# Peptides against a protein of PDB entry 5H65, part 37

Target 1, 294 residues: chain A of PDB entry 5H65
Amino acid sequence: QYLERTPLCAILKQKAPQQYRIRAKLRSYKPRRLFQSVKLHCPKCHLLQEVPHEGDLDIIFQDGATKTPDVKLQNTSLYDSKIWTTKNQKGRKVAVHFVKNNGILPLSNECLLLIEGGTLSEICKLSNKFNSVIPVRSGHEDLELLDLSAPFLIQGTIHHYGCKQCSSLRSIQNLNSLVDKTSWIPSSVAEALGIVPLQYVFVMTFTLDDGTGVLEAYLMDSDKFFQIPASEVLMDDDLQKSVDMIMDMFCPPGIKIDAYPWLECFIKSYNVTNGTDNQICYQIFDTTVAEDVI

## One batch from the design tools (peptide)

Design b1_p19_1 (made by RFdiffusion4)
Fold by OpenDDE base, seed 3:
Structure b1_p19_1 (fold): chain B 294 residues (1-294), chain A 19 residues (1-19)
Amino acid sequence: as target 1 above (294 residues)
Amino acid sequence: SFTWKPVTESESDFIKDLL
């Protein structure tokens, strides 16, 4: 539906909820650091979570490595297992389970690994060679996902996370329900294991100014706004640079706002109740960055 | 240069499908 441009001064006087098309300048934005703007969002319960840091993952995997793989759970119809003992004095046991497709081991680029006792470094190395890696632990009757605080699936440099609140974890043998055991689609893996996948999202607050008024608008977007996936940006220097360049274009450093570009976007208003206080908030939607030919 | 542009539902779907 076509929306006419509405000045911010008019919007600020109107009740919510409503949708608007605006033309404004980006006076400022927060957070300033890109890595702080990337969050994990649950599409079901709508909670926002921080992306775990390497140090957090190290602790989780270190704790997992204190558990000994159960020999009874090795070598099933689903996977072939191999166990190694590290050369260190502690003799850490590492079990790797190679998931089979119809009883046959696939090529490395199509193979899913289940790993017990692996470090983050080891898991990352494996994920670069094999299709995917799932950190697991020995359960009572089957392998189980290690911890939803860690990725449930690692593909290359992408870490896939699940929602602790919304997920009802199932054992690893539920991967048998997947017809295709060569294309490990994260959503399919998640469904099989009872996981509600979290979505990487950019979360930012934009201060918009059109000369008639100033308005703060919230941005929560996965891949449309920047046309860059939030899931990839943290692990790709070029993508990070691109986002930084875009933001610098919107808010040129050392330049007065009068010289800032005019930006067009959709915003929607909504009511937020905090106790007795009612507040109208604004969110950017259905907006993308576009390159203008100068 | 980069600017913000509103997208139509059709365009949004296209981008969603593409990405």
Scores: peptide ipSAE 0.030, ipTM 0.406, DockQ to the pose 0.021
Fold by OpenDDE base, seed 1:
Order: sequence, then C-alpha cells, then structure tokens
Structure b1_p19_1 (fold): chain B 294 residues (1-294), chain A 19 residues (1-19)
Amino acid sequence: as target 1 above (294 residues)
Amino acid sequence: SFTWKPVTESESDFIKDLL
C-alpha cells in the first residue's frame, strides 16, 4: 500500500499502532560496532541472545574434550567411527563419526562428521574439508548433541545455533529420518534433532531526525535491510566493510547533520507497557538499502 | 570432487596430523 510521507512531529503525537513513511536523516545509531549488532533470535520464544564468542566456544569444547568417547557407540548403521589420540601431552581422545548415506560413505564435500572431543580450531578445520560438523558427546544409549550453547551444525564458516528454551533434543540416531544424507540442510538437521534453530539478525536503534522532530526506530532484520545476511557478516570481511560503508554513508562521521543524506523508510509504531508506564516505540519495516549504495 | 574413505591413509593422515 502507498503511504504518504508524514513528518516526525506529527507521528510523535499519534497513538499506536500505525504505519508511516518518513523522510529523515540518521542522526545517530547504536550499537556502533557491527559485531554488537548481530544477534540470535528465536522464532518461537522471540528471545534475543548474543552470538557466542570464540572464547566461549573454546570453553565449551574444552569441557567436552574432557569426556571419554564410549566405545559401545562406535560404528552403527548410521556412521563409521574412528578414534584418534592427540599428539599433545594430554593425549586427548577424539572420536570422529562419518555419517553414511544408505550404508555408503559419501564424498567429503557431502559428508557430515560427528565429533567427540574436538577443539574449536580442529572442528573449524574439519568443517572446511567436509560438508558439515556436529559436535557431539556420548550419551547413555546413543550419541547426543554436545551443547546448545555451541553450534549444533557447522558448515564452512557458518555456525548454526539452537534455542535452549524451545528445543527438545533427540539423540543422533534421529538423523536416520533424513532421506538425503548428503546436502545436510540446517533446518532438516534441526528438525531431526528436535532443535529450534535460531536466526541471525541485525539489531540496531536508529535515531531519526527530519527537522520537525526526533524519534528512535528499532531495526531487526536478517538479510533484507542491508541485502547482506546477518548469518555471514561476522565471518566475511568484505561484507563487514560493506555494512560499515553503508552506515558511514547514512551517518557520515566528522560532519554536521545538515550535510547528512535524506533517507526514506517505513516505520511502524507499537505500544510497550511496563507496569503503569505506556510507551510508544517504533520499528523500521519493509525498507531496503538501495543497491547503488553498496 | 574429492573421492575419499576415512580408512584411507590420506584421510587418516589428514585428521591425525590435524589432531
């Protein structure tokens, strides 16, 4: 639907919920650091959480590496297993399970690895050679996902996470339900394992000013606003540079707001109630950065 | 595509060397 442009001063006086088209300048935005703007969002419980840092993952995998692989869980119809002992002083046991497709080992680029006792560095190196890696541990009767605080699936440089609150984990043998054991679609893997996958999202607050008024608008978007996937940006320097360039264009550093570009976007208002306090908030929607900006 | 088997020396060596 066509929306006429409304000045911010008028919007600020209106009740929510409503939709608006605005023309304004981006006075400022937060967070300023790109890595701080990328979050994980649950589509079911709608919680936002931080993307785990490398240090956090190191701790999780280090803890996992203290566990001994159960020999009884090796070599099933689903996977072939091999155990290595690391060359370091600790002699850590690492079990690698190669998931088979109809009883046959696939090519490396189609193969899913289940890893017990691997470090983040080792897992990342393996994920570059094989299709996918799932960090696992030995359960009582079957292999199980290691920890939802870590990725449940790593494909190349992409880390797929699940929601701790909404997931009801199932054992690794549930991967048998997948007809195609070569493509390893994250959503399919998640479904098989009882995982609610989290979505990478950009989360930002824009302070918009059109000369008549100032308001803050919230941005939560996965891949439409910047035309860059939030799931990839943290692992790609070029994508990071592109986002930075866009933000620098919208909100140029070191110059006065009078020289800032005018931006058109859609915002919607909504009510937020905190006890007796009622606040109107604003969110950007159906807005995409022009292709010529990148 | 790279043809492989985990029991082959090449793949085993890769993982062994990595660990």
Scores: peptide ipSAE 0.089, ipTM 0.749, DockQ to the pose 0.046
Fold by OpenDDE base, seed 2:
Structure b1_p19_1 (fold): chain B 294 residues (1-294), chain A 19 residues (1-19)
Amino acid sequence: as target 1 above (294 residues)
Amino acid sequence: SFTWKPVTESESDFIKDLL
């Protein structure tokens, strides 16, 4: 739907909810650091979570490695298992289960690994060689996902997380329900395992100024605004640089706002209640950075 | 969808006209 441009001063006087097209300068934004702007969002409960840090994952996988793989759960119709003891002084037991496609081991690039007792480093190395990796543990009757605080699926450098609140975990054998056991689509894996996948999102607050008024607009977007996936940006230096360059272009450091570029975007207003206080907030929507800017 | 695009100062600026 076409919207005419509305000055910020007029918008600030209007009740919510409404949609606007604006032309404004990006006076400032927060957070300033990219890694702080990337969050995990649940599409069901709408909870925002921090992306776990490497150190957090290390702890989880270390704890997982203290448990011994159950021999009874090895070599099922779904997967072939290999177990070994590491040569380190701790003698850590690691079990890797190679998921089969119709009873046959697929090629590495099509193979899903289930791993017990692996470190983050090992898992990452495996995910670079194989299609994907799921950290698991031996349950009472079947393999189970290790921990939703860790990725439920690792594909290359992409860590897929699930919502602890919304997920109702199912055992690994539920992967049998997948028709396609070669591509290992994250959403399909999640569905099979009862996981509500979290979405990587950019979360930022933009202070917009058009000379008539100033307002803060919230940005929550996964891949449309920057035309860069939030899911990939943390693991790709070039993508990080691109985002930084974009933001520097919109909000150049060291110069006056008068010299900032004018930007056009859509914002929507909405009401937020905080106790007895009602406030109007704004969110950027249906907006993408121009291709010539990227 | 809408493209967030910088515009030049030489372009018509309705905001300036409102000031």
Scores: peptide ipSAE 0.006, ipTM 0.264, DockQ to the pose 0.010
Fold by OpenDDE base, seed 5:
Structure b1_p19_1 (fold): chain B 294 residues (1-294), chain A 19 residues (1-19)
Amino acid sequence: as target 1 above (294 residues)
Amino acid sequence: SFTWKPVTESESDFIKDLL
C-alpha cells in the first residue's frame, strides 16, 4: 500500500491505530548497550524475557550435576550411553547419550547429544564438535529436559530457549517421532518435546525528530531491521560490530543532530491503557536498514 | 546394556579429554 510521508507534528495529533511513512532523524535510542537490546519473545503468549546470563546457566548446570544419572535409563533404542567421571577432586559423573538414527549411530556432525551433569563450558565445547546438545536429567521413567531456564537445544553457538508458560514438556523418548534424526531442526525438536520455542528479538526505543516534532517509536524485530539475526548477534563479534556501526551512523556520538542522516521508515500507532490513562504508542514495522545507492 | 564405541574412538577420546 502506498503511504504518503507524514510529518511527526501531524502524527502526534492523530488517533490510533494508524500506519505512517515518516522521514526523521534518530535523536537518541535506548538501551545503548546491544546486549541489553536482545530479548527472548514468545510468539504465543507474547512475553518478553531476558536472555539468561552465563552465570545463570552455570548455576542451573551445577545443580544438575549434583544429581546422579539413573543407570536404568541408559542405552535405549533411541540412544547409546556412556558415563565419565571427571578428573577433578569431586569426581563428578557425566552421562552422555548419543542419539541414534534408525538404530545406527550417526556421524558427529549429524549426532544429537543428551548430556547429564555437564558444565556450561563442557556443553559449549561439545556443541562445537557435535550437531546439537540437549541438557537433560534422569526422570522417573525416562530422560527429561533439564530446565527450560536453560537452553533446550544448543547448536554451535546458538542457544535455543523455550517458553515456560506455553510449553508442556514431554520426555526424551518423544524424539522417536522425528523422521529425520540428522538435521535436528530446532522447531522439530521443540515440537517433539512439547516446547514452544522463544524467538530472539531486538528491542529498542528510538527517539525520532523531523524538526516538526519528536516521537518515541518502539522496535521489536528478529532479523529484518538490521538484516542481522538477533539469535546470532550475542555470540558473534563481527555481527555486534556491524550493529554498533549502524547505530553509530544513525546517531553519531559527539555530533550535532543537524548532521545526522535522514531516515525513512514505517511506524504504526496503537493504544495502550494503563489504568485509567490511555496513551498512544508507536512501533516501527516493515523497515530495513539500507544505504542510498549513488 | 552395552558400552558405546565409536569407529575411531576419536569422539569418545574427545569427550574424555574434555572432562
Scores: peptide ipSAE 0.146, ipTM 0.747, DockQ to the pose 0.036

Design b1_p19_1_s1 (made by RFdiffusion4, then SolubleMPNN; from b1_p19_1, 8 letters changed)
Fold by OpenDDE base, seed 2:
Formats: sequence, structure tokens, C-alpha cells
Structure b1_p19_1_s1 (fold): chain B 294 residues (1-294), chain A 19 residues (1-19)
Amino acid sequence: as target 1 above (294 residues)
Amino acid sequence: PFDAKPIKEEESDWIKELL
């Protein structure tokens, strides 16, 4: 729907909720560090979570590795299992379960691995050789997802996370419900396992100035604003550089705001109540910058 | 992104060496 451009001074006087088209300069933004702007968002409960750090994952997988794989859960109709003992002093047990498609082992690029007792490093290496990896543990009657604080699915360099609040985890045998056991679509895997997938999002606060007024607007966007997926940016140096370049273009360091480029975007206003205080907030929506910049 | 190959014993050996 077409919206006429509205000056910020007019917007600041209006009640919420409303939608606006604006043309403004990006005076400043926060956080300044890209890593700090990438978060995980639940589409159901709308909770924002930090992306786990490598150190956090190391701890989770180290803890998981203290548990011994249950021999009774090896080699089912769903998967073939192999167990190794590491050469370290403690003799860590690692179980890898190769998920079959209709009783047949697929090619490596179509194969899902379930891993017990693996380290982050080992899991990451495996994810580069196989289609997907799921960290699991031995439950009472079946394999189960290890921990929703860790990825439920790793595909190459992409870590897929689930919402602890909204997920109702089901055992690994529920993967049998998947008709296609070769592509391992994250949403399908999540559905089978009772996981509500989290979405990677850029979360930033923009201070916008059009010369008539100053307004703070939030950006929460997964892939539209930068035309770069938030899910990929943390693992790709080139994508990181691209985002940095875009931000530097709109908010160039060392020059006055008068020389900044104009940004056209859509914003919506909404009401927020903090105790006894009512506040109108603004959010950027349906805006793509990168296509105009590149 | 990676070469597709059948999962066989030699691949298991590779995993063993990785661990």
C-alpha cells in the first residue's frame, strides 16, 4: 500500500499505532558491533535470545560427553550406529548414528548424523562432511535431543536453534514421520521433534533525523533490510564486511550529518507500557536498503 | 559444499581418526 512521506516532526505528535513512510538520515545506531546486533527470535513467544558463544557450546558438549551412550539404543530401523573410544586418557565414548532413508544409508551429502559425546570441534568437522548433524543423548527409551541451549541441527556452518519456552521435545524416532529423509529441511526436522525454531534477526536501534525532528526506531529483521541473512552473517567474513559497509555508508564516520545520505524507510508506531509510563515506540518494517546501495 | 560419497567402512575409519 502506498504511503506518502511524512516528516518526523509530524509523526512525533501523532498517536499510535500508525504506519509511515519517511525519509531521514541515520544519525547514529546501536549496537555498533555487528555481533551484538545478531540475536535469536522466537516467532511464537517473541523472546529475544543471544546467540550462544563457542565457549557456551563447548561447555554443553563437554557435559554431554560425560554420559555414556546406551548400547540398547544402537542400530534401529531409523539409523545405523557406530561407537568409538577416543585415545585420550579418559577414553571418551562417541556414538555416531547414520540416519537411513527407507532402510538404506544415503550419500554423505544427504545423510543426517546423530552424535553422542562429540565435542563442538568434532561436530563442526562432521557437519562439513555430511548433510546435517544433530547432537543427541541417550534417553530412557530412545535417543533424544541433547540440549536446546545448543543447536538442534547443524548444516555446514549454520546452527539452527529452538525455543526452550515454546518447544515440546519429542524423541528422535519421530524423524520417521518425515517423508523426505535426504534434504533435512530445518523446519521439517523441527516439526518432527516438537521444536519451535528460532529465527536469526538483526536487532538495532536507529536514531533518525530528517531535519524536522529526531526519532528512534528499532530494526528487527532477518534478511530484508540488508538483503543479507542474519543466519549466515556471523559465519561469513564477507557478509560481515558487507553489512559494515552498508552501515558506514549511511552513517559515515568522521563527517557531519549534513553530508549523510538519505534513507527512505517504513516505520510503524506502537504503544508500550512500562509500569505507569506510556511510551510510543517505532519500528522499521518492509524496508530494503542494500538494493538501493549496491 | 562437500563431495557426496556412500557411507562405508572407510568413512567410518575417517570418523574414528577424527575423534
Scores: peptide ipSAE 0.040, ipTM 0.712, DockQ to the pose 0.058
Fold by OpenDDE base, seed 3:
Structure b1_p19_1_s1 (fold): chain B 294 residues (1-294), chain A 19 residues (1-19)
Amino acid sequence: as target 1 above (294 residues)
Amino acid sequence: PFDAKPIKEEESDWIKELL
């Protein structure tokens, strides 16, 4: 829909909900650090969660590694299993299950590995070699996802997370429902396992100023605003640099706001009720930074 | 940068070495 440009001073006087097209300068933004702006969002319950840190994952996988793989769950129609004892003094047992496609092992780059007892480092190395890895544990009757606090699927450097609140986990044998056992699409894996996948999102608050007024607008976006996927940015230095450059362009440090570029964007207003207090909030939507800005 | 080859026993051995 075509929206006429509305000055911020007019917007600030209007009731919500409404949609606006604006042209404003980015006076400031929060958080300033990129890693703090990347969060996980549940599309179902709308909870925002922090992306787990490496240290958090290390603990989860270390705890998982204390459990011995159940020999009874090895070598099913779905997967071929191998188990090793680590060379370290602890003698940790690690099981790797190679998921088959119609009884045949696929190419290594198309193979899904299920891993029991692996460390984060080991899992990441495996993911880099075999593309797709699911951390699992031995359940009572089947392999199960290890922990939704950890990725349910690691593909290369991308960690896919699920919502603990909304997911109803199913056993690993439910992967049999997937006709294509080579592509391992995260959404398909999630569906098979009863996982509601979390979405990586940029979460920022923009202070916008068009000279007529100032308002704060919330940005929650996965890949449109920066034309950079939030899911990839944490693991890619070049992408991080790109986002930083974009933000520095719109809000250059040490320069007066008069020299800032104009940002054209869409914002929507909405009501937020906190007890007896009614507040109008604003959110940026359907906005992409122009490529020439990069 | 993934290996694009059929999984062989040698690859399993590689995993063993990695772990």
Scores: peptide ipSAE 0.074, ipTM 0.778, DockQ to the pose 0.058
Fold by OpenDDE base, seed 1:
Structure b1_p19_1_s1 (fold): chain B 294 residues (1-294), chain A 19 residues (1-19)
Amino acid sequence: as target 1 above (294 residues)
Amino acid sequence: PFDAKPIKEEESDWIKELL
């Protein structure tokens, strides 16, 4: 629907909820660091959580690596297994299970690896070479996903996470339900394993100023605003630079706001109640940054 | 981006060397 432009001073006087089209300058934004703006969002419970840091994952995989693979769970109709003892002083056992497609091992680039006892470094190397990797552990009767605090699927440099609250994990043999065991679509893997996949989102607060008023608007977006996927930005320096350039364009450092470009966007107002305090908040929606910002 | 070849003993050897 067509919305006419409304000045911020008028918006600030109106009750929520409403939708507006605005033209304003980006006075400032938070967080300033891109990595702090990327979050994981559950589409079911709507919880926002931090993307685990490398250090967090190291701990999880180190803990997992203390567990010895169960020999009884090796070599099923679903996968062929190989086990190695590491050359380190501790002699850690690592099992790699190669998932078969209809009883046949697929090509290396199409093969899903289930890794048991691997470190983050090892898993990353495997994912770069074989594309798809799932960290697993030995369960009672089957292999199981290692930990939802870690990725349930790693494909190249992309880490796919699941919601702890909304997921009801199923054993690895449920991958048998997948007809195609070559493409390893994250959503399909998640569904088979009872995982509610989390979505990467940009989460920012924009301070907008059109000369009539100042308004803070919340941004939560996965790939539309920047035309850059939040899921890829953390692992791609070029994408990070692109986002930084966009933000610098709208909010150039060391320059007066009078020289800032105008940003056209849609915002919606909504009521937030915290105890007895009622506040009207604003969220950016259905907005994309255009390259031709004048 | 990825080599499309059958998983052979060579790949297993690579994993072994990785560990």
Scores: peptide ipSAE 0.233, ipTM 0.824, DockQ to the pose 0.057
Fold by OpenDDE base, seed 5:
Structure b1_p19_1_s1 (fold): chain B 294 residues (1-294), chain A 19 residues (1-19)
Amino acid sequence: as target 1 above (294 residues)
Amino acid sequence: PFDAKPIKEEESDWIKELL
């Protein structure tokens, strides 16, 4: 879509909704801490949620570890089970279920593990060796997902979360519906288990200034703006540094705005009603950070 | 500080067997 550049002073006078191309400087942004800008977004109900902290997950997995695995649910056509009793940890029971493909155990890099009673640390270690890990618990008649407050699927360093509001959880045996039990595509796993997967997004507010006016623009983006996936940034120090570098480039500390680079981006205006007050807000869209910033 | 990586704990006996 072709859009002419419009000065901010002109945009601020216009009614919403409209789309604009702008050239402005990033005067400031919020939140300043990168980890605070990463959220979970439901594509169905549009609820924004915080990414659970390590401490939150520890509590969930500790609670899960207090429950004894049900012997009746071990070794089904879907998975082979192995159980351990920990030493020096009050006899914690850990059950690992190895999901089979057509009755055959796959290689570790293709294998999905279901785990009962594991700690966050243990689960993360397993996810580095095996294709995927699902934290589970013993239900009445089948294994079930442990808790949607924790990841429903862990692949390497990627934690996949589901929406509590929109999901209607089904038991683990529903994984039988998957034809391919080697790739473990998150969306396919989610569908089989009745989960609406959440999307990692960067959520920021940019204060933009082109010398004619100042406006705040909202950024909600998963991977296009920074060309860095929001789903990976929390677990990768190099990606974090890259985002920080980008933000420092656009909004360098210790220098005046006159020396800031120009940012070209698309923004759309929209109406927001808060009681009797109607205001116009702006959102960045279809914009990618380029190296050749002027 | 921005750190979402899990704390490395001493490996349990069972996990040593599996890893």
Scores: peptide ipSAE 0.226, ipTM 0.685, DockQ to the pose 0.523

Design b1_p19_1_s2 (made by RFdiffusion4, then SolubleMPNN; from b1_p19_1, 9 letters changed)
Fold by OpenDDE base, seed 4:
Structure b1_p19_1_s2 (fold): chain B 294 residues (1-294), chain A 19 residues (1-19)
Amino acid sequence: as target 1 above (294 residues)
Amino acid sequence: MFDAKPVKEEESEWIQELL
């Protein structure tokens, strides 16, 4: 639907909910650091959570490594298994299960690994050689996902997370239901394992100023606003630089706001109730930063 | 990504070296 441009001063006087097209300068934004703006969002329960830090993952995998792989769960129709004892002082047991496609081991770039007892570093290295890695543990009757606090699937540099609240985990043998055991589509893997996948999102608060008024607008976006996937940005320095450059263009450091470029975007207003207090909030939607928007 | 090849004992050896 076509929306005419509305000045912020007019918007600030109106009731919610409404949609607006605006032209404003980005006076400031929060958080300032990119890594703080990337969150995980559940599409079902709408919980926002932090992306686990490397240190957090290390702890989870260290804990997992204290568990011994169950030899009875090795070498099923779904996977071939090998177990190693690490050469380190702890003699950690590591099991790697190579998932088969129709009983045949696939190419490395098509192969899913299930790993017990691996460290984050080891898993990351494996994910660069093989298609995907799932951290698992030995359950009572089958392999199970290790922990939803860690990625349920790692593909290259992308860590896929699941919602603890909304997921109803199923055992690894449910991967048998997948017709395609070569591409390992994250959503398909999640579905097979009863996982509600979380979405990487940029979460920011923009302070917008058009000279008539000042408005704070919330941004929650996965890949449209910056035309950069939030899922990849944390693991790619070039993408990080790109986002930083975009933000610096709109809000250049050391320059007065009078010289800032104009940002055209869509915002929607909505009501938020906090106890007895009702306030109107604003969210950016359906907006892509492009050269013509500056 | 490393060169794609069928998973064989060589891959296991690589993993052994990694661990």
Scores: peptide ipSAE 0.359, ipTM 0.818, DockQ to the pose 0.058
Fold by OpenDDE base, seed 5:
Structure b1_p19_1_s2 (fold): chain B 294 residues (1-294), chain A 19 residues (1-19)
Amino acid sequence: as target 1 above (294 residues)
Amino acid sequence: MFDAKPVKEEESEWIQELL
């Protein structure tokens, strides 16, 4: 639908909900640090969560390593197992289960590993060599996902997380339901294990000024606004630099706002009720920042 | 990225060195 440009002063006087096309300058934005803007969003319950820090994951995997792999769960029709004792002073047990495709071990780039007792560092190294890694633990009758506070699937540098509220976890043998045991599509793995996958999103607040008025607009976007996936940005320095460059372009430090470039975007207004107070809020939608603005 | 290879004893040795 064609939307005409509306000045901010006019928008600020109108009732919600409505959609607008605007042209404004980015006076400021929050948070200023990129890593703070990346969140996990549940598409089902809409809960926003922080991306776990490396330190948080270390604790989870350390706790997991205190449990001894159950010998009776080794070597099933689904996977072949090997157990190692680490050379460190503690001599922890690490079990790696190599998932088979139709009873045959696949190529490393097609192979899913299930790991018990691994550290974050070890798991990351494994994920760079094999297709995917799932941290698991020995359950009563089968292997189970270790903890939804940690990634349920790691592919290369991408960590896939699940929603604790919406997921109903199933045992690892449910991976047998997957016809394709080579590509290990995250959504398929999640479905088999009863996981509702979380989505990486950029979450920011923009203060927009067109000279007629000032408003704050909320940005929640996975990959459209920056044309950079939120799921990859935390693990890629070049992508981080790209986002920083975009933000510096629109909001350059040490320069007056009159010299800032114009940002064209779509915003929608919506009502928020805080007790007895009704407030109108704004959200950016269907907007892509193209390099052509340079 | 490591070269794709069938999961064999060589892969186990690599993991042994890692751990």
Scores: peptide ipSAE 0.354, ipTM 0.816, DockQ to the pose 0.058; fails the geometry check
Fold by OpenDDE base, seed 1:
Structure b1_p19_1_s2 (fold): chain B 294 residues (1-294), chain A 19 residues (1-19)
Amino acid sequence: as target 1 above (294 residues)
Amino acid sequence: MFDAKPVKEEESEWIQELL
């Protein structure tokens, strides 16, 4: 749909909801740090959550490591199990369960590991060698997901998280419902385990100025705006640099706004009511800026 | 990622060394 360019001064006088095409300069943005702009979003309850820090995960996995694997849950039709006692950490018990495909152990790059008692460091190393890792714990009758505050699935450097509010966790044996036990698609794993996957999103507030007016516009986007997946950016220095370069291009430090490049984008207005206060807010949508960086 | 190999005794030994 074609939208004519509308000056900000005109937009600021109009009622919501409406859609606009604008041309403005990025006067400023928040948060300034990329890490702070990446959030987890639930597609069902729409809650925004912080991406857990390494320290947060360490605590969760340390706590999990205090629990002893249940020997009775080892070696099922779904997985082969092996238990180790650590040499350096007071004899911590670690159980690794190798998920089988049709009763056969797959190649390491196709193999899903279920791990009990692993540290974050150990899990990360395993996830780089094997296809995927799920942190688990011994339940009453089956293995269960350890904690939704931690990733339910780790593939390489990608951590997949689930919504605590919307998920109804099922036991690990529900992975049997997956026909293909080699690809380990996160959404399929989530579905099998009753998890509502969270989505990585960039969340930012842009202050836009076209010389006629100034407005703040909200950005929530997973991969379109920067043409960079929010799910990968935190673990990839090059992607981080790319985002930083894009933002520096539009909002260069130490330079007057008159010299800033023009940003063309779509914004939509919407009403927000808080008690007696009515406010019109703006959100960026259907906008890609990556083309301007090349 | 490490080279893909079947899960075998060698992999178990690797995990043992990791832990």
Scores: peptide ipSAE 0.365, ipTM 0.817, DockQ to the pose 0.059
Fold by OpenDDE base, seed 2:
Structure b1_p19_1_s2 (fold): chain B 294 residues (1-294), chain A 19 residues (1-19)
Amino acid sequence: as target 1 above (294 residues)
Amino acid sequence: MFDAKPVKEEESEWIQELL
């Protein structure tokens, strides 16, 4: 849909909700640190959550490792199991379940591992060798997902998280419903296990100035704005540098705003009620800036 | 990323070494 450019001064006088095309300078933005701008968003309940830190995950997996794998749950039609005792002083039990495709163990790059008692470091190493890893625990009758506070699926360096509020967890045997047991598509795995997957998003507040007015607009975007997936940026230094470069281009440090480049974007207004106070807020949508950087 | 190969005893040995 074509929108004519509207000056900010005019927008600031109008009622919400409306959509606008604007041309403005990025006076400032927050947070300044990229890692602070990456969050997890639920598409159903719309809650925003912080991406768990390594330390948080360590605690979860340490707690999980205090539980002994149930021998009765080993070696089903879905998976072959092996149990090890670690070489450390405590000798923790680690169970690895290799998910089969039609009763046959697949290639490592197609194999899903279910792991009980693994550390974050061990799980990460496994995820680099195999297709994917699911941290699990022994339930009463079946293996179950360990904890939605941790990734439900790890593929390479990507951690997939689920919404605690919206998910209704099902046992691991529900993976049998998947026709394709080689690619392990995160959305398919989530569906089978009753998980509502969270989406990685960039969340930032832009202060926009076109010389006629100033307004704050929120950016909540997964991969369009920067043409960089929020899901990958935390684990890739080059992607981080790219985002930083883009932001520095639009909001260069030590330079006056008069010299800033113009940013063309779409914004939508919406009403927010906080107690007795009504406020109009603005959100950036359907905007890509990366193409202008090249 | 490691070379893809069938999951076999060698993979188990690798895991054993990891743990």
Scores: peptide ipSAE 0.363, ipTM 0.817, DockQ to the pose 0.058

